# Peptides against a protein of PDB entry 4GMN, part 22

Target 1, 375 residues: chain A of PDB entry 4GMN
Amino acid sequence: RYANITLLALVTLASIGTDFQETLVKGNQGSRESPISAADEEWNGFDDADGDAMDVDQKSSSGEDQEEDYEEIDVKEDDEDDDDDSITSEMQADMERVVGADGTDDGDLEDLPTLRELIQTAVPQLIRLSNLPIDSDESLTIQSHALSALNNISWTISCLEFANGENANIHNAWYPTAKKIWRKTILPILEADSADLKLATQVTSLAWAVARVLHGETPTDGNPHRKFISLYHSSKQQAGGNSNSIEEPEDPFQGLGVKCIGVVGSLAHDPAPIEVNREVGVFLVTLLRQSNNVPPAEIVEALNQLFDIYGDEELACDKEVFWKDGFLKHLEEFLPKMRTLTKGIDKRTQPELRTRADEALLNLGRFVQYKKKHA

## One batch from the design tools (peptide; made by RFdiffusion4, then SolubleMPNN)

Design b1_p9_6_s3 (from b1_p9_6, 6 letters changed)
Fold by OpenDDE base, seed 4:
Structure b1_p9_6_s3 (fold): chain B 375 residues (1-375), chain A 9 residues (1-9)
Amino acid sequence: as target 1 above (375 residues)
Amino acid sequence: IKLAKQPKR
């Protein structure tokens, strides 16, 4: 009896998350003539603002050799196992940095009471329900429905514009909750290393939605990028053995491989650690090199992630990874392969995949030209 | 349950 009520509530919350997305999409269509499909933003590079080259006068200040006296910091091993679920001082400082922007838009969704209740009241309960011990078919069903509700909510929020301080109130309200979903739902399920491809697909979809907001500020604890890369490889090994039982999703972009690429790509954005960025960048470039055995939808996603990660030349990852590891050469060598791949997609049977591949091919050409200009 | 579609880029 209680289980049926819980399941009905979870189905209702998942429906609300979807209906909210449909409402936001319709609202945005009412204010902007054409839905800017996020597809139609052709990557044009950064506009060269003709900012006058400030002559940085190289004042050669002679560094005097100060002998740094290595004081032996006596590391007292105080073994106090205080499992205090206390907000770490770093988390508090990060919150204070987010709050310390003197914009009066405290993440108080006063004007959005339904969204406030969804984030503050419903999501914490969904996190709890997603972490129930799996001891029955009923608990597995509850977890799956909780993950589906979290996925729908997280995807809806990740479709909002947050650039240039847009929707800052929603961002500020969501950000701590998104980190909580990551730490309390996503990481524990990833650590459980379940052979359940359905569960893996659900958690990876949720992880992508969360990482599309958190980007490089996604918690790096336990190297989650490596877990998603491992999951990508494991999913390919399983698909090769049992071709009959995994209904490939009718939509190529709903595949577990695409979702893994989307997660790790999002995790690799600035300010991600350079080593995380490198490992993800090498993974993505390796997919392009092995493209003969990679689904076209995964190639499209891998390209889009590479453009987003390495589009800005001011970022440390441009110098330390993109140029240092010679990614431009691999992208240039991939251009003729991408042309062949894109032309091989039937416009009649796979119109969306063809459109997104044509766009990714165009952007790859532009990106290679941009990087050659800024070399 | 309808899953939220991934945003179409």
Scores: peptide ipSAE 0.035, ipTM 0.795, DockQ to the pose 0.138; fails the geometry check
Fold by OpenDDE base, seed 5:
Structure b1_p9_6_s3 (fold): chain B 375 residues (1-375), chain A 9 residues (1-9)
Amino acid sequence: as target 1 above (375 residues)
Amino acid sequence: IKLAKQPKR
């Protein structure tokens, strides 16, 4: 009885975390014409004002107008207004405030009561439940559900803008809680060295969401970046041997390999220790060198992480790692391979993967040019 | 959007 109530509560909290993300995405879409997923911010390199517009010669191939009379099938969209009564009016009001508020500098969530209760009351209980001794299949199930709820909440918060002091109140409330998730949930599970790939995938997803907010301020105790690199390599070895089809997620970007890359990339961001940055940078550049055996989605994620880590020339990692370890040469040598890889992705069968690969290819070209000008 | 799949009931 208590277990079923706990599981139902954990499922409900995981759903609330999803619904909260969906409504944040809808709220952002209402204010911006394009759904900028927080992953799809084009790296706008500095506006160098030199407008050499390469005239792409539009060769007008006059294809003949076959007027195919498309019968307008009046698909009555039955607007089943499934009033998804799951979003409380208070949660919706909190979300409208998150999208519209110049965040007051006070880490007090007085104006965001639902988000406050989520961070201050729910998350500490989820941390406790995720860190219980595993002594039964029931306790393992509770841990898995607690990790899923923590993941959804952490991902949702990681989709908020925190640059330039945006949402500072939410950032300041979340930051100590995010570090507590890292120290009390993520690290203990990583130290337990479990052969459970499902648990490893859940903790890695949570670690990525947490590290997307903490970046280089993520606690470096016990060198967690090396554990995620080891997990990356171990996951590749197991996929080749045992026919236990862990159903590869239908979405290429939900794979354990992509999640490992996302975690270690986020951990290597400034102000990470230079040696942590170097080990991660070498790992990412090595994936590009071995790209013939690496899934395209992992290459896209590895490129994006390299741009985010090394995009600023004022950072210590630019001089001490990027230039010193000769990363520009490896990126330049990878450009023709990336063009081939991107062109090999079928737009019809994998449209998202193709779009993100086209963007990563464009950004790689711009990034290499930028770094050559600033050499 | 990289959400965990809802916990299988």
Scores: peptide ipSAE 0.029, ipTM 0.788, DockQ to the pose 0.074
Fold by OpenDDE base, seed 3:
Structure b1_p9_6_s3 (fold): chain B 375 residues (1-375), chain A 9 residues (1-9)
Amino acid sequence: as target 1 above (375 residues)
Amino acid sequence: IKLAKQPKR
């Protein structure tokens, strides 16, 4: 009886974290329709007049119109108004405030009561539940649901803008809690070294969400970047050996390999120790060198992480790692391979993967040109 | 808010 109530509460918290994220995504799509005022710069057309009217003969062949009666399958869009009534009016009001508030530097969430209760009341309990001894299928189920709820909350918060002091109140409230999730939930599960790929995927997803906010300020205790690199390699060995269909997630970007790259990339940002940055940078560049055996989604993520880590020339990692370890040469040598890889992705069957690969290829060209100019 | 490209759910 108590287990079922706890399970229902955990499922509900995971759902709330989902629905909150979807509404943040929908709200941000509407803000991009700010009409770019078409400044009517009259680009005066080039007048070049030469009118060679090639008189191509209208051969009038009267092909019989077979009226193939395409039965309009009236796909009744049953607008199942899935009244996704899952978002409380209080959560909507908190979201509108997060989008509209000039960030006061006070870590006080007085104006965000729902988000405050999620961070201050729910997350500490979820951390406690994720730390239960695993002695039964029930305790394993509770841990999995607690990790799912922590993941959804952490991902939602990681989607807020924190650059230039935006949402500083939320950042300041979340930051100590994110460090607590890392130390109390993520590290103990990584130390347990279980062969459970489902648990490894859940903890790695949570670690990525947390590291997307903490970046190089993520606790370096026990060298967690090496554990995620090891997990990356171990996951590739298991997928190659046992024809047990670990169903690759239908979304290429939800794979454990992509998640491992996202975690270690986020951990390598300034102010991470230069040796942590170097080990991650070498790992990412090595994936590009071995790209023939690497899924395209992992290459896209590895490129994005390299651009984010080494995009600023004022950072110590630019001189001490990027230039010193000769990363530019490897990126230049990868350009023709990336062009071939991107062209090999079918736009019809994998439209998202193709779009993200086209963007990563464009950014790789720009990044290489930038680094050559600033050499 | 520039939502960082989420991994789709």
Scores: peptide ipSAE 0.034, ipTM 0.788, DockQ to the pose 0.513; fails the geometry check
Fold by OpenDDE base, seed 2:
Structure b1_p9_6_s3 (fold): chain B 375 residues (1-375), chain A 9 residues (1-9)
Amino acid sequence: as target 1 above (375 residues)
Amino acid sequence: IKLAKQPKR
């Protein structure tokens, strides 16, 4: 009896997450006359915004030279060269405090009471239910439903714009909860090393949704990017051996391989540690080099992740990884292969895959041209 | 509320 009520509540929460997404989509379509499906946003390159140099009239206010005699406090530099480039748990806690302290806009979702209750009341219970001891098929079912609800909520929130301070109140309310989902739900399940590909797919889908908001600020503890890369490789080995139809999801973009690429791509964004970025970048470029054995949907996702990670030339990863590891050459060599791959997709049987491959091919051409101009 | 790029699910 209690389990059936819990399952009904979890199914209801998962439905609310989906209904909320549909409501947000419908609400945004009412404001944009053109349904540019958010899938149709092409990477247009970085437009050199000709910054009209606003002539800031330097009014030379002659401030008087008050020579304040700063006493040299001889701070002894104890040069303890502990080059542990690990963002210490303390630096991560201090970053959590700095981001939390100066934002006087506490995530007061006063105008969004339903979203507030989802984040503050429902999600903490779902995290608890996802982390229950698995001792029965019933507890496994509860975990799966809790993960489904967390996934739907997290994906809905990850579909909000947070760039340039947009939806900052929602971001600020979600951010600590997203980190909690990562640390208390995602990591423990990844560490349990379950051979259950269904559970792995659910956790990886949730991880992608969470990482699409946290990006490079996703906790790097225990190198989760390597766990997802390992999961990618393990999933390929299992698919090759047993023709037991794990029903390849009818949607090519719902595959575990695509989800693994989406997670690790999102984890590699600035300010991710440069070595995390490098390992992910090398993984993604290696998929392009091995493209003859890689599903087209995974190639599309790997390309999009590479564009998003290495689009900005001002980021440390551009110099230290993209240029240093010679990624441009691999992308240029992949262009003719991508043209062949894209043309091989039947528009009649796989219209979405073909559209997304045509877009990724166009963006690859633009990206290679952009990077060659800025070399 | 602005929506970012939805990965088609």
Scores: peptide ipSAE 0.033, ipTM 0.783, DockQ to the pose 0.713

Design b1_p9_6_s4 (from b1_p9_6, 6 letters changed)
Fold by OpenDDE base, seed 1:
Structure b1_p9_6_s4 (fold): chain B 375 residues (1-375), chain A 9 residues (1-9)
Amino acid sequence: as target 1 above (375 residues)
Amino acid sequence: IKLAKQPVR
């Protein structure tokens, strides 16, 4: 009886975390009026101070206007008001405030009572439940559900903008809790050296969500980046041997390999120790060099992580790792391979993977050009 | 349990 109530509460907390994420994603899409063309998305790591826009003389070939009369199929979107009874009016009001509020820097979350209760009351209990001794299938189920709830909450919070002091109140409330999740939940599970790939995937997903907020301020105790790199390699060895492979997630970006790359990439940001940054950077660049044997989604993630880590030339890692270890050469040599890889992705069967690969290819070209100008 | 996805950038 108590177990079933605990499991129901954990499922409910995990659902709340998902619903928050979906609402925040929809809210952020609604505020973007004009699709900034993928050409006009300024890479946040390039100071556009030198306006040498290469004037690509698009010679206007006057192709004849064939007016194809597209019959406007009036697809009545039946607004099935899926009254997702999981979202309380208080949760919805907190979501609307999170999307709209210039938060105060106090971290008290006075204006966000549901989010405050989630962070201050629920998450500490989830951390406790994730640390229970595993002595039964019931305790394993409780741990898995607690990890799922922590994952969904942590991912949702990681979708908020924290740059330039945005959402500082939420950041300040979350930051100590995120460090506690890392030290009390993630590290102990990583140290237990379990062959359970499901548990490894859950903890790695949670670790990525936490590391997307903590970045290089993530606790370095026990060299967790090496454990995730080891887990990446171990996961590749197991997939090759047993015909009972865990069903590869239908979504290429939900794979354990992508999650490992996302974690270690996030851990390598400034102010991470230069040797942590180097080990991660070498790992990521090595994936690009070995790209013929690497899933396309892992290549996309590895590129995005390299851009985020090494975009700023003022950071110590630019001089001490990027330039010193000759990463530009490897990125330039990878550019033609990335073009081939991206063109090989079928737009009809894998539209998301193709879009993200096209973006990563565009950004790789821009990155190589930037780094050549600033050499 | 639906797991939260990484946001598509």
Scores: peptide ipSAE 0.126, ipTM 0.877, DockQ to the pose 0.122
Fold by OpenDDE base, seed 3:
Structure b1_p9_6_s4 (fold): chain B 375 residues (1-375), chain A 9 residues (1-9)
Amino acid sequence: as target 1 above (375 residues)
Amino acid sequence: IKLAKQPVR
């Protein structure tokens, strides 16, 4: 009886976290003008003022207008008004405030009562439930549901903008709680060295969500980056041996390999120790060198992490790791391989993977050119 | 439980 109530509460908290994320994603998509203008948001780290617009002479070859009668497939938008009544009017009001308010830097969340209760009341209980001794299938189920709820909450918070002091009140409230999730939930599970790939995937997903906010300020105790690198390699060895490998998720970006890359990339940001940055950077560059045996989604994530880590030339990791360890050469040598990889992705069967690979290829070209100018 | 998708940047 109590277990079923606890499970229902955990499912409800996990659903609240997903519904909140979906609403934030829809809100951000509504504020993004046409997908054409988002391609012109130059990665703001490259103030290349020299707009030498290469005039690509579009030779107008007048090819004959074959009017292929595109039958307008009237996709009835069945507005399934899935009025997902799961979002309370109070939660919706909290979301509208998060998008519009100059947050105070005090982290008290006076204006965000639902988010405050989620961070201050729910998350500490979820941390407690994730730390229960595993002595039964029931305790394992409770842990899995607690991890799922923590994952969804942490991912939702990680979708907020915190650059330039935006949402500082939420950041300041979340930051100590995120460190507590790391120390009390993530590290103990990683240290237990469980052969459970499902549990490893759950904790790695949570670790990525937490590390997307903490970055290089994530606690370095016990060298967690090495544990995630080891988990990456171990997961590849298990998938190659037994046909009963957990089916790779239908979404290529939800794989354990992508999640491991996302965690270690996030951990390597400034102010991470230079040794941590170097070990992660070498791992990521090694994936590019071995790209023939690496899933395309992992290559896309590894590239994005390399751009995010080494985009700022003022950071100590630029001189002490990027230039010193010769990463530019490896990125330049990878460009023709990335073009081949991206062209090999079918736009019809894997449209998201193709779009993300086309973007990563474009960014790789720009990044290599930038680093060559600033050498 | 639907897991929160990674935001597509």
Scores: peptide ipSAE 0.125, ipTM 0.877, DockQ to the pose 0.133
Fold by OpenDDE base, seed 2:
Parts: structure tokens; C-alpha cells; sequence
Structure b1_p9_6_s4 (fold): chain B 375 residues (1-375), chain A 9 residues (1-9)
């Protein structure tokens, strides 16, 4: 009886996290009248300061307007007003404030009461539940549901902009809690070295969401980047042996390999220790060198992480790792391979993977040109 | 439980 109530509460908290994420994504798309999805933020270089935007002379090749009359498939949105009564009016008001608030107010979460209660009251309980002794299938189920709720909350918060002091109140409230999730939930599970690939996938997903906010300020105690690199390699060894048991997620970007890359990439950002950055950078560049045996989604993620880590020439990792370890040569040598890889993705069967690979290819070209100019 | 998708970068 109590376990069923606990599980219901955990399912509800996990659903709240997903509903918030979907609403934030829709809200951000609505404010950008430009069809540039968050996916279409092309890496334009970090030189926003000097207005020498490379005039990519888009020679308008006047290709003839073949008006292919795409029949408007009137997809009747059956407005199944499934009034999913899951979003309270208070939650909706908090979401509207987060999307509309100029993050300039040094206000506490007073104006965000639902988010405050989620961070201050719910998350500390989820952390406790994720650390319960596993002595039964019931306790394992509770842990898994607590991790799912923490994952969804952490991912949702990681979708907020925190650059330039935006959402500083939310960042400041989340930051100590994110560090607590890392130290109290993620690290203990990683130290337990469980052969449970489901648990490993859950904790790695949570670790990525947390590391997307903490970046290089993520606690480096016990070298967790090496554990995620080891987990990456272990996951590949298991997939090669038993093709039957790990349903590769239908979404190639939900794979454990992608999640491991996302975690370690995020951990390697400044101000991460230079040796952590180097170990991660070498791992990522090694994936590109071995790309013939690497899933395309992992290559896309590895490229994006490399751009984010090494895009700023003022960072110590640019001189001490990128240039010193000769990463530019490896990226340049990878360009023709990336073109082949991207062209090999069927747009009809894997549209998202193709779009993200086309973007990563474009960004790789720009990144290589940028780094050659600044050599 | 629906898991939060990674934001499409």
C-alpha cells in the first residue's frame, strides 16, 4: 500500500518534469518566430565581438522554382483535448514567468513557488529515495522511479538559458541541488559498479542533465569522466555480443553511448582541470578517428561537444590541449568522412539523425576554417 | 514513465 503510493508520487513527479520540458520547448519555439529550432543554432564561432562575420558569399544560385505542389495533407489535428490535468494553473504560471522573465531580478524563487517546491522539497526526497538500500525488487523499482523523476526535472532545468546571467535566480537555486544530486545520487551509483545497464543508462542520463548546468564546475572527485568513458567502452562490448537484449532505443540520440559522450563533454568545459579536459578531448577525437565503428548519433554528439569545449581560443584548454595535442589535424582529416557518413543517412527513415548530422557537418567545416584562421 | 528527451540541440 505505501509502496504503491510512493510509486504513484514518483510517476507524478516524473510526469511533471516531462510536461514542463515540453512546455518550455514549445514556449521557446513560439518566441523565436525564426524557424531556427534550438537544433538550428549553427556554431557560428565564438567571435561575436569582432564583427568580421565571415561574409559567406551565398551566391544565390537561382535554382528554378519547381513549385512542387505539396498537397497540404490536412492533418486534422484531432484536438483530442486530452486536458491532461497534470499541469496545474500554478505550474503554468511559473512556466509563463520563466519564458517571459528578463532574468535580471536577483529575486529568489518567491515568484516561482512550484519550481521552488520542486527544487527545495521534492528533489531532496528523490535523492533520498535514489539512495535507499536495494534489498527487494520494490526498492529497485523505487530507485528507478526516483532516478526518472530526477532525470526529468534536471533535463527540464537544463533547457533554461543561464548564459549572460539569464535565469540567475533559478540557476542559483538549482546549482547547490545539482551538486547534491551529483555527490549523493550519481557518484554512489557509479561507485557501486552495477552490471545493470538500465540503471547505468538512467544514472548517465541524469549525469548529463546535471553536467549540462554545472559544466566544468561539476565535482571532479574520483575522476567520474573516466567512469563514463569506461561505461562507454563496456556498453560497446556488451552490444557486440548479445544483439537481442538491449533494444537500441528507437531514438539513436537516447543511446547510452550518446549519453556517455554528453556527460564527459559537459564535464570537460572550463574551468575543468586541464587533464580532465585532455582525457575527454582525446576520447572524443579518438571516436572520430574510429568513426567507421561508431554510430552516427555518437559522432554528432562528439562533434558538438568538441565545438563547445574548444570553440573559445582564450581558454587554457585551447592552447594546452587543442593545439598542443594536434586536434585540428584530426578534425580536418575527419571532414571527408563526416560528409560520407552524413550522406549515408537516409532522410526518410532517420530525418532527425540526418538533420543533426548535416548541421554537425556544416559546423565542422566552419570550426576547421575558424581554427585555421586563428592558428 | 516518459523520460524527458534530450533537447534537440
Amino acid sequence: as target 1 above (375 residues)
Amino acid sequence: IKLAKQPVR
Scores: peptide ipSAE 0.122, ipTM 0.875, DockQ to the pose 0.133; fails the geometry check
Fold by OpenDDE base, seed 5:
Structure b1_p9_6_s4 (fold): chain B 375 residues (1-375), chain A 9 residues (1-9)
Amino acid sequence: as target 1 above (375 residues)
Amino acid sequence: IKLAKQPVR
């Protein structure tokens, strides 16, 4: 009886976290007239000066006008108003304030009462439930649901802009809680060395969401980057041996390999220790060198992480790792392989993977040119 | 439980 009520409460908290994320994404899309992917705004370092128009030869192939009479299938949109009564008017008002608020520095979240209660009251209980002794299938189920709720909340908060002091009140309220999730939930589960790939995937997803806010300020105690690199390699070895189809997630970006890359990439940002940055950078560059055996989604994520880590020439990791360890050569040697990989992805069957690969290829070309000018 | 999708960077 108590377990069923606890599980229902955990499912409800996980749903609230998802609905909050969907509302944030819709709010951000409503303010942007053009779908400039969020990737285009952060890389403002390109002065647009030299417009050398590459003359793309318009070969006019006159393909014949076959008028295929497409019958208008009148798809009755049954507007099933799924009154998703899950979003309270108070949650909606908090979301509207998050999208519109000039960031007050006060971490008290006085103007965001629902978000305050989520961070200050709900999350500390979820941390406790995720770190209970596992003595039954019921306790394992409670842990899994608590991790799912923490994941959804952490991902939602990681969708907020915190650059240039934006949302500083939310950042200041979340930051100590994020460190507590890391120390009290993530590290204990990683230390338990469980062979459970489901649990490993859940904790890695949560670790990525937390590390997307904490970056190089993520606690380095016990070298967690090495644990995630080891988990990456172990997951690849298991997929080759046992015919227990862990159904590869239908979404290639939801794979454990992508999540491991996302975590370690985020951990390697400034002000991470240079040795942590080096170990992660070498891991990522090694994936590019071995790209024939690496899923395309993992290559895309590894490239994006390399751009984010080494995009700023003023950072110590640029001189001490990128240039010193000769990463530019490996990126330049990978460029023709990336072109082949990207062209091999079918736009019809994998449109998202193709779009993300086209973007990563474009950015790789720009990044290599940038680094060659600043050599 | 629908897991929150990784935001598209």
Scores: peptide ipSAE 0.123, ipTM 0.877, DockQ to the pose 0.122

